# Ledger of designs, part 205: peptides against a protein of PDB entry 6D0Y

Target 1, 225 residues: chain A of PDB entry 6D0Y
Amino acid sequence: ETEDHLESLICKVGEKSACSLESNLEGLAGVLEADLPNYKSKILRLLCTVARLLPEKLTIYTTLVGLLNARNYNFGGEFVEAMIRQLKESLKANNYNEAVYLVRFLSDLVNCHVIAAPSMVAMFENFVSVTQEEDVPQVRRDWYVYAFLSSLPWVGKELYEKKDAEMDRIFANTESYLKRRQKTHVPMLQVWTADKPHPQEEYLDCLWAQIQKLKKDRWQERHIL

## One batch from the design tools (peptide; made by RFdiffusion4, then SolubleMPNN)

Design b2_p29_1_s4 (from b2_p29_1, 14 letters changed)
Fold by OpenDDE base, seed 5:
Structure b2_p29_1_s4 (fold): chain B 225 residues (1-225), chain A 29 residues (1-29)
Amino acid sequence: as target 1 above (225 residues)
Amino acid sequence: LDRSDLSRRPAEEEERLRRKVLEEHEKRK
């Protein structure tokens, strides 16, 4: 009964309420903290599940985890470890969609003071380093670049504030890769103007341009990417 | 992944962290 109740509370957080989201999150964090002695494993599993299955509530759950981490540092660590394990599992299974969401989730955990910025930088360094591997298909290399770039809207500001030099290096490596990678241009994906037909931008090139703009704008989002 | 040292702070710092977490998300919305 209590487990079902916890599940309900966790799954429904962020939904319409008479109270503010802030108050609801604080309240839920308190409830979960109180129940950790009895239901730690269950709560951990639930949080991992919703983090994975409800990407639309990413910021809600990262915030919740942030609050829980503040209340119980050890639990926060266990959660991070679980998420990393899940990420590794997803990568091994070539579940790119799940993996990218997990990377984004972890990225936002930096903002929630759960993961240290240097650690996230190191993760991204590892991602971009895949582009230098010889026995990896380009699709795999592309994915790691995509995972990196697509996560920057969530964490780029924080990382550049704390690790600008390292981030610049990652960006340089990324740019270098994007320039040398094979682009699959489909003739049908051409933007035709009356006088100057040009191929539509490849998805990574497009994303790169968006991120460069975001960086230039000091990571202030002016539009939904 | 290394975790933020802020979570290791005493109760007062914990409260500050809670506020920061929420504020950060509010700014993003």
Scores: peptide ipSAE 0.050, ipTM 0.664, DockQ to the pose 0.077; fails the geometry check
Fold by OpenDDE base, seed 3:
Structure b2_p29_1_s4 (fold): chain B 225 residues (1-225), chain A 29 residues (1-29)
Amino acid sequence: as target 1 above (225 residues)
Amino acid sequence: LDRSDLSRRPAEEEERLRRKVLEEHEKRK
């Protein structure tokens, strides 16, 4: 059935093909747009699922959503709303692994013209503000900082181009927290690897140093992070 | 969250894909 075919197309996009990835994404966006009248709910669910379960295809699916949003703005809105709901649910359930992927996904949606930069800045402001709450465990505070910092490779350039003052404030608050927190290791958190990381540094301190360097390099990535 | 803003991607391949998104927006305008 056509519904099963849609699932196959969405799940397999980005795999080896005779055509370019760019061409495949454009083609798929066209197919999905045409089928929205009949399969909107199914397509929405599929996209939400791959967004959170296939982090290795992050940029593929954000781009696809960007193309779809350009074709059907209302559907793009429904998708963002669904992703925000999922993020809130993940946070409430302390599902940090799922939540961080969702934050990164939302971050890259800024680059795909789906989410406005000021909205993403506001989200990060809210994240870093958690570090000021006394009744919150440090592991949770650390996660919000991690979620913020680890998302900047995807969206830092755009946010500083449009909201540099606000971003500087967030950075100042982050730095302040990192200086006063207890040094702990959180096994559930993954550290983004860069060229020649300092092996003796605590994971958040290491990430902070890497992000500071990226910022200094004007957010120009030398390799895929 | 507010919708639809202009931005860029750091990697070359991502930049190419971004251009296609921009082209679609321009066609829609």
Scores: peptide ipSAE 0.026, ipTM 0.593, DockQ to the pose 0.044
Fold by OpenDDE base, seed 4:
Structure b2_p29_1_s4 (fold): chain B 225 residues (1-225), chain A 29 residues (1-29)
Amino acid sequence: as target 1 above (225 residues)
Amino acid sequence: LDRSDLSRRPAEEEERLRRKVLEEHEKRK
């Protein structure tokens, strides 16, 4: 495979095809594995790029990386390292939208057996520990809680299956923080259920409630509206 | 972060894990 062809294959995976997505992913993983001896750096760069810039294909690329990691452990590690570096750079640059997406991406890599569950738990412990920082803006503390909670739809089931006690502790700490943080109410359209007004909630409180419901539903996502 | 060592597992286990990856992907779609 040529470099240009590899780029095309990686960018187009998951698009409409006569073959199943599973087949295409497995096939592409095989192609990429075979080309690693010749194009490792290029493939790594391409995967990092699409992982970062194509959020609509998050699960496609996490799965692809999972398959590659299963084939080549070292390459999987290099990819994770690159993504962690990118996360750190995003945080340093105050690019919080990219950062939270990267956290979600890394979270889904746990499902794909690329990142160990204990490592992800440790990351979330670190995130929630930011709530204990005193001389920082609340927006910083809120963001890390948001990053944690908003990533749980991607990895909550796996983490609770393997690290339930630790996750419960993180949840307790999160709940405690949410109860004591300053809340800002922003005017918004009220949601009605059966013509009955639904109480307006602050965005993190709302997210917390959604995650609690998700947890109660054993991490099976359902439509809310 | 600690990453998995899927490539170090026996072939049959590695294949099983590959299937799990694909299943997880489909579940999330």
Scores: peptide ipSAE 0.022, ipTM 0.628, DockQ to the pose 0.113
Fold by OpenDDE base, seed 2:
Structure b2_p29_1_s4 (fold): chain B 225 residues (1-225), chain A 29 residues (1-29)
Amino acid sequence: as target 1 above (225 residues)
Amino acid sequence: LDRSDLSRRPAEEEERLRRKVLEEHEKRK
C-alpha cells in the first residue's frame, strides 16, 4: 500500500459502490490494520483530517474508527488523544463550530465502543461546570451548554443507560443555568406552522426543549423530511 | 479520555464488537 492509496481509500469510503457499506468498512479496517506497522502516522493523520473536515460522513468514520479500534486498541487510543488535542486547539483558536462538531464526533465514538461512557459523562460534567463560574462570560458558558446539548442526539441514549444518575445531575444543572441566564433581547421572529404561529425561541431554550423531547422519546429521532 | 473498560479483547470479543458497531451504524441509516 502507498500513502496515496490509503488516502484515497479513506476519503472515498461510503461513496457509491458495488459492495455494501458494511463490507467496505470492514475491508478498509482490515487494510488499515495491516498497514499500521508501516503507515501508522499517516493513517492517524488522515483519519483525524477526515473526521474534522467531512462532517457529512461522521457516522461512517466513527464506525470505521470503531472497527479499527477493535483490531488495534492502542491505535484507537492514539486517535482519541489526537482528536482531544484537536478539540483543545479549536477552542484556543476560537473555532467554535469545529469544536462543537468534534464534541459530536467524540460523542458518537462512545456508541462505537471507542470511548467509555463514564469518560464522556466526565467531559460533559466539565462542560456544564463552566456555567457555575462567575468569572467566565455568559457567551462562553452558553457555548459549553450548547456543545453538551447538541451532542446528546448522538450519545444521550447510551449515557442514560449507563450513567443515568450522573446525567440527571448534569441536566438539573443545565436547566438551572438556563433559567437564570440572561436571554438576548433581540426582536423575536415568528415561525409559522400549518396550524399555529409560534415565536422563535432563543437558541439555547429551543435546543433545550428539543433535547427534553428527545429524552422523553427515549432518544429516538424522527426523520425530518 | 479513559478507555480502561475497553482494554484489549480476545479475537472472539473483537468480532462481536465489530458487529455491534456495524449494527449501530445500520440503525442510524
Scores: peptide ipSAE 0.029, ipTM 0.662, DockQ to the pose 0.059; fails the geometry check

Design b2_p29_2_s1 (from b2_p29_2, 12 letters changed)
Fold by OpenDDE base, seed 3:
Structure b2_p29_2_s1 (fold): chain B 225 residues (1-225), chain A 29 residues (1-29)
Amino acid sequence: as target 1 above (225 residues)
Amino acid sequence: SKEEALKELEEDAEKNKEEIKEELKKLLE
């Protein structure tokens, strides 16, 4: 298959079809696997691109990567590494909207058996540990807490099933921080920009409450937060 | 052999997991 054809297949996956989404994903995974020897780099770049730019298809592409990873672990690993690099770049560039989405994407990869739960827990521990750093602005601390909390709808269940004690510690630290942090008024219609990476104060508190409820409900959600 | 290939895949998978873990740990660096 040609590179252009691969691009089309990857970009259009999940669109209306006579076949089930699962079947289409399995089929696409097979096609991509077969073409990896010749188009590995291209496929990798394409997947990274759509993973970043099509947030509405998050679960589609995480599932696809999961399927590919099961077929070719090396490719799966390379993909994750690429995404992590992108996350680092986003953080360095103060692109916090992209960064938080990438965190969510990586979080869902845990469910797809691409990333191990302990690894994700470690990442979140690192995120929340930023709240303990005195030399970091609160806006940055708030963002890491937000990134953590906003990702839990995707991965909280899995993490608590495997690392409940560690997660409880993270939650305790988060709660402590939220109680101690200075409250500042942020415009209600604030759009996240490079210079304003933090969510609204009210939203962060609201998010915390929602996550607490989700946790109490054993991570069974009725809607995506 | 098929068995050898499977073992190799498992080893690669484990290696990748460890690498991913390390990358995630170093994310904030």
Scores: peptide ipSAE 0.081, ipTM 0.628, DockQ to the pose 0.025
Fold by OpenDDE base, seed 2:
Structure b2_p29_2_s1 (fold): chain B 225 residues (1-225), chain A 29 residues (1-29)
Amino acid sequence: as target 1 above (225 residues)
Amino acid sequence: SKEEALKELEEDAEKNKEEIKEELKKLLE
């Protein structure tokens, strides 16, 4: 297939079709696998691009990557590495909106058997450990907690099924931090910016409460966070 | 051989997992 055709297929996956989404994804994975010998770099770039720029299709592309990873582990690994690099770049550039989305994307890759649950737990442990670091602004600490909590709707069930003890520790540390952190009053509605990556006090507390409820409900979503 | 190929894939998969794990651990560095 031509590069343009591959781009079209990747970008349009999940749109209206006579076939099921699952069937289309499986088919696309097969096509991409077959073309990897000739177009690996292009396909990798395309997938990274759509994964990053089309957040509305998060589960579509995580599933696609999962299917492709099952066919080609090397490619799956390279994709994850690319996404991690992008996450690092986003953090360095203070693009916190992109960063949190990438964390969610990586989180959902656990469900797609691309990233191991222990690896994700370790990442979240690192995130929450920031709350204990010296000389770190609270705004940054709050963001990492936010990134962790806001990702749990996607991966909390899987992580607790496999690493319940570690997750409980993370939750305990999170709860402790939320109780001891300084309270600031911020308007309920604001847009994340490079200068203010700080989630609102009420929002973070509300998010915590929602996640606690989700946990109690055995990670069965009853509402959208 | 097929067995060798499978072994290689398993090794690659394991390698990738370890690399991913290390990269995730170093995310904050």
Scores: peptide ipSAE 0.079, ipTM 0.629, DockQ to the pose 0.024
Fold by OpenDDE base, seed 4:
Structure b2_p29_2_s1 (fold): chain B 225 residues (1-225), chain A 29 residues (1-29)
Amino acid sequence: as target 1 above (225 residues)
Amino acid sequence: SKEEALKELEEDAEKNKEEIKEELKKLLE
């Protein structure tokens, strides 16, 4: 395989074909695994790029990474490390839109058995712990809660199956924060931006209610949040 | 299905878990 061909394969995965998506992903994982000895760095960079820049293919690429991880755990680990580094950079740069997406991506990697449930729980514990920090503006506290809650549609089921007690604790802390936080009226049409990460008052409460309902429904989503 | 394929991956996903865990814990540091 050539680098250009690998790029094409990775970028085009999920496109319409005669085979199922699952079959195509399995095939691609095999191809990439075979080429890791020669093109590991390139493949890693490509996967990080598409994972970050193609949100519409989130589940496609998380699945691909999951399949690759099963074949080569070292590579899977390196990929996760790269994504974590990117998340850190996004947070430092106040790129909250990218950051929240990366959190969702990492969340779905739990379903793909790339990231262990306890690890993700620990991350969310850290996120929610920000709500207890006095030196952090509420806008930032709200964002971490938002990042947590908005990621649960992707990983809530798995986390509760594996770490129900810990998740209940996180939920309790979240609920407590939502009750005590100051509510600010913001237009409903307000959109998350890199420089305006503050969710609407109604939105965060609405999101909480939606997640509570999702939990009640055993994490079976019937509609897009 | 995707779900079926992912379930098959669960049995072997033990490597690098501890390292990833540590990295995730340090995310906000």
Scores: peptide ipSAE 0.076, ipTM 0.649, DockQ to the pose 0.029; fails the geometry check
Fold by OpenDDE base, seed 5:
Structure b2_p29_2_s1 (fold): chain B 225 residues (1-225), chain A 29 residues (1-29)
Amino acid sequence: as target 1 above (225 residues)
Amino acid sequence: SKEEALKELEEDAEKNKEEIKEELKKLLE
């Protein structure tokens, strides 16, 4: 396989085919595994790139990584490390839109058996702990809560099945913070619904209510977030 | 042997999980 061919295969996966998506992903995972000895760095970079730049294919690429990880745990680990580094870079650059997407991507990797549930819980504990820091602007505290809550549609079910006590603690801390924080108009978290016949609700409170409903529905998504 | 290879993979996988856990835990540092 040539590098150009690998790029084409990775970028085009999920397009219309006579075969099932699952079959295509399994086949691609096999091809990539076979080429790792010669093109590991290139494949790693390609996967990180498409994972970051093609959010519409999130579940496709998390599944692909899951399949590849099952074949090569070392490569799976390297991929996760690369994604974590990218998340750190995004946070340092205050690129919150990219950062939140990366958190969602990592969250779905738990479902794909790439990241352990306890590891993700630890990350979310760390996120919510920012709300307790005194020298951090509220906009930053709000973002970490947003990143946590907005990722739960992807991973909440799995985390509660594995770490229910820890998740309940995180939820309690989140609820406490939401009750005591000041209401502000933060553009990155602002949802404008001027056409609605009812008063607008602050986005984080709205998201919290949606997540509470999702939790009550046993994490079966029956409403639009 | 196949058993030895599987054991090595399991050990590597466990090591990776611990490293990932530490990286995720220290993400905000």
Scores: peptide ipSAE 0.080, ipTM 0.630, DockQ to the pose 0.024

Design b2_p29_2_s3 (from b2_p29_2, 13 letters changed)
Fold by OpenDDE base, seed 1:
Structure b2_p29_2_s3 (fold): chain B 225 residues (1-225), chain A 29 residues (1-29)
Amino acid sequence: as target 1 above (225 residues)
Amino acid sequence: SKEKALEELRKDAEKRREEIKKELEELLA
């Protein structure tokens, strides 16, 4: 495979084909694995780029990375590291929408066997721990809580299956923070305000209630709607 | 709505996870 061809394959995966998506993903994973010796850096960069810039293909690329990670654990690790770096950069740039998406992407990588559940728990612990730091603007503290809660629909089930005690601790800390924080109306925290069933309720409180319900229903969304 | 999109995304993810889970497990074993 040539560099240009690899780019095309990566960017176009998931489009209509005579073969199943799963078959195409498996095939692409094989191709990418075989070409890592020659194009590792390029492949890594491409995957990071599409993961970041093509949110409509989130599940496609998380799956692809999962397949590739199974073939090459080192590369999978490097990919995760790159994504974490990107998350840090987005936070530094105050690009909170991208940051939330990246957290969701990383969360879904747990389901694809790329990130271990304990590692994701640790990440969320770090997020929620920001609420305990002094001299941090509340808007930033709120964002970390939002990032945590809003990612749970993707990974909450898996995390509670494997780390229920730790998750309960995180939930307790989150609840404590939500009770003592000042209510705000920051747009970045009100992503769904336009379609929110209860617009009179503060968004984080509403999200918290929704997540609590989801948890109660054993993370089965069909039981909530 | 964004909430609906979120739900659909999650459902799509779950579906795909189930479809490839066995394959991933075999590869990881």
Scores: peptide ipSAE 0.022, ipTM 0.521, DockQ to the pose 0.026; fails the geometry check
Fold by OpenDDE base, seed 2:
Structure b2_p29_2_s3 (fold): chain B 225 residues (1-225), chain A 29 residues (1-29)
Amino acid sequence: as target 1 above (225 residues)
Amino acid sequence: SKEKALEELRKDAEKRREEIKKELEELLA
């Protein structure tokens, strides 16, 4: 495989094909695995890029990474590390839209057996713990709560199946924070494809209510959508 | 709207999550 061909394959996966998506993903995973010795850095870069820049293909690329991880655990780990680094950089740069998407991407990687459920729980614990830190602006506290809650549609079921007690603690802390925080409008608490701003006091509370309902309904999306 | 966009994304994730999980479990077994 040439570098150009690999780029094309990675970018176009999930598009219309004579084969099933699953078949294409498995095939691509095999190709990528075979070419890692020659193009590891390139493949890693490409995967990170598409993972970040093509949110419409979130589940496609998480699946691809999952399949690749099953074939090459080392590379899968390197990918996760790269994504975590990117998340940190996004937060540092105050790119909260990218950051929240990356959290969702990582969340879905739990479903793909790339990230362990306990690790994701730990991440969310860290997020929610920010609400208890001193000298942290509420806008930042709110964002971490938002990042946590908005990721649960992707991973809440898995996390509660494996770490229900820990998740309940996180929820309790979240609820406590939401009750005591001041109601303000924070424009950064948005979905990246948003067309209009939502007042934070309404948006976060609505999200919380939706997640609570989702939780009550055993994390079945049809109950809130 | 923002909420609508999120809902659509959630739907996409939900539709594939269980199938992906099962497939990957088989590969890892």
Scores: peptide ipSAE 0.020, ipTM 0.511, DockQ to the pose 0.024; fails the geometry check
Fold by OpenDDE base, seed 5:
Structure b2_p29_2_s3 (fold): chain B 225 residues (1-225), chain A 29 residues (1-29)
Amino acid sequence: as target 1 above (225 residues)
Amino acid sequence: SKEKALEELRKDAEKRREEIKKELEELLA
C-alpha cells in the first residue's frame, strides 16, 4: 500500500459498502498492520487526525484501533501514547474542541479493550483534581469537568461496573466544585445548545443534572438530550 | 445539530459495543 492509499482507506472507512462495517474494519486493520513496518508514523498520525477531525466517525475509528490493538499490542500502546500527547498539546493550546473529542475517543477505547478501566478512571481523577488548583483559570477547570461529564455517555457504564467506588469519589469532587464555582456561560463548552431541558440553569449545572439522571437510569444514552 | 449527532453516535456505540468486545476476544483467542 502506498501512503496515499492508506490515507484514503482510513478516511473512507465506514462509508457505504457491500460488506458490513465490521468486516471492513477487520480488513482495514489487517492492511494497516501489514504496513506498520513501513508507515507506522504515518498511520499513527492519520488515526490521531481522524480521531479529532471526524467526530461523526468516532465509534468507527475506536473500533478500528481496538482491532489493531488486538493484532499489535505495541502499536496500540504507541497509539494511546500519541493520543495522550496530542491531548496535552491541545490543552496547552487551549483548543478545547479538539481536546474534548480526544477525551471522548479515549473514553470509547475502554469499550474496545484498548485502555483499561482503571487507567481511564485515573485520567478522570486527574481531570477533576484540576478543580482543586487555585492558580488555574476557571474556564480551564470548567473544561476538565465538562470533558469528564460529557464523556460519561460513552464510558460511564463500564467504569461504574468496574470502579464504582473510585467513580463515586470523582462524582463527589465534581459536585463539590460545581456548587462553589462561579456561574458563567462559556460558549466553547456548550456542545449541546439546542432545546436545553433547563434553560434557566448554567450549562455545566445542566450537564451535571443530565449525567446524574443518566447514572440513575443505568447509563442509557437515550436519556441524554 | 451537534446534539442529535452525538445522540446518534452514542446509540451506535451502545449497539456495537458487545459485538466489538466479542470480536476482539475472538482475535485474542
Scores: peptide ipSAE 0.021, ipTM 0.524, DockQ to the pose 0.026
Fold by OpenDDE base, seed 3:
Structure b2_p29_2_s3 (fold): chain B 225 residues (1-225), chain A 29 residues (1-29)
Amino acid sequence: as target 1 above (225 residues)
Amino acid sequence: SKEKALEELRKDAEKRREEIKKELEELLA
């Protein structure tokens, strides 16, 4: 495969085809693995780019990375490192829309055996711990809670299967914070509910209620309101 | 909403993902 052809294959995966999506992903993973010796840097950059810019293909690219990680563990690690760096950069730049999506992407990588469940739990513990810091604006505290809760539809089941006690502690701390926080409008959260005339404070409480129900239903997604 | 669209995408992909997860586990065994 040529470099230009690889770009086309990566960008177009998941589109309508005569073959199944599973077959196409496995095939592409094989092609990319074979070309890593010559095009590792290019492939890594391409995957990072599509992972960040094509949210409609989130599960396609997390699955692809999972398949690649199974074939080449080191490459999977390099990809995760690149995504973590991008998350940190997004947070530093106050690009909260990109940051929350990256958290969700990383969350789904747990399901694809790219990121270990304990590592994701540790990340969420760090997020919720921000609510306990004294010199942090509430708007930022709210964002970390939002990032945590809004990612659970993708990874909640796996995390509770592996780390139920730790997750319960995170939930308890989250609930405590939501009860004591001031109700304020935050534009970064408004982006997700732009089509609905709901106040910011109601949205976060509503999200909490939905996640609690999802948890009660043992993370069966068909029950998401 | 954007959130709703993402949730629907997640639901639609669940069956496929479970199959892929099984395959990955078999490869790593």
Scores: peptide ipSAE 0.022, ipTM 0.520, DockQ to the pose 0.025

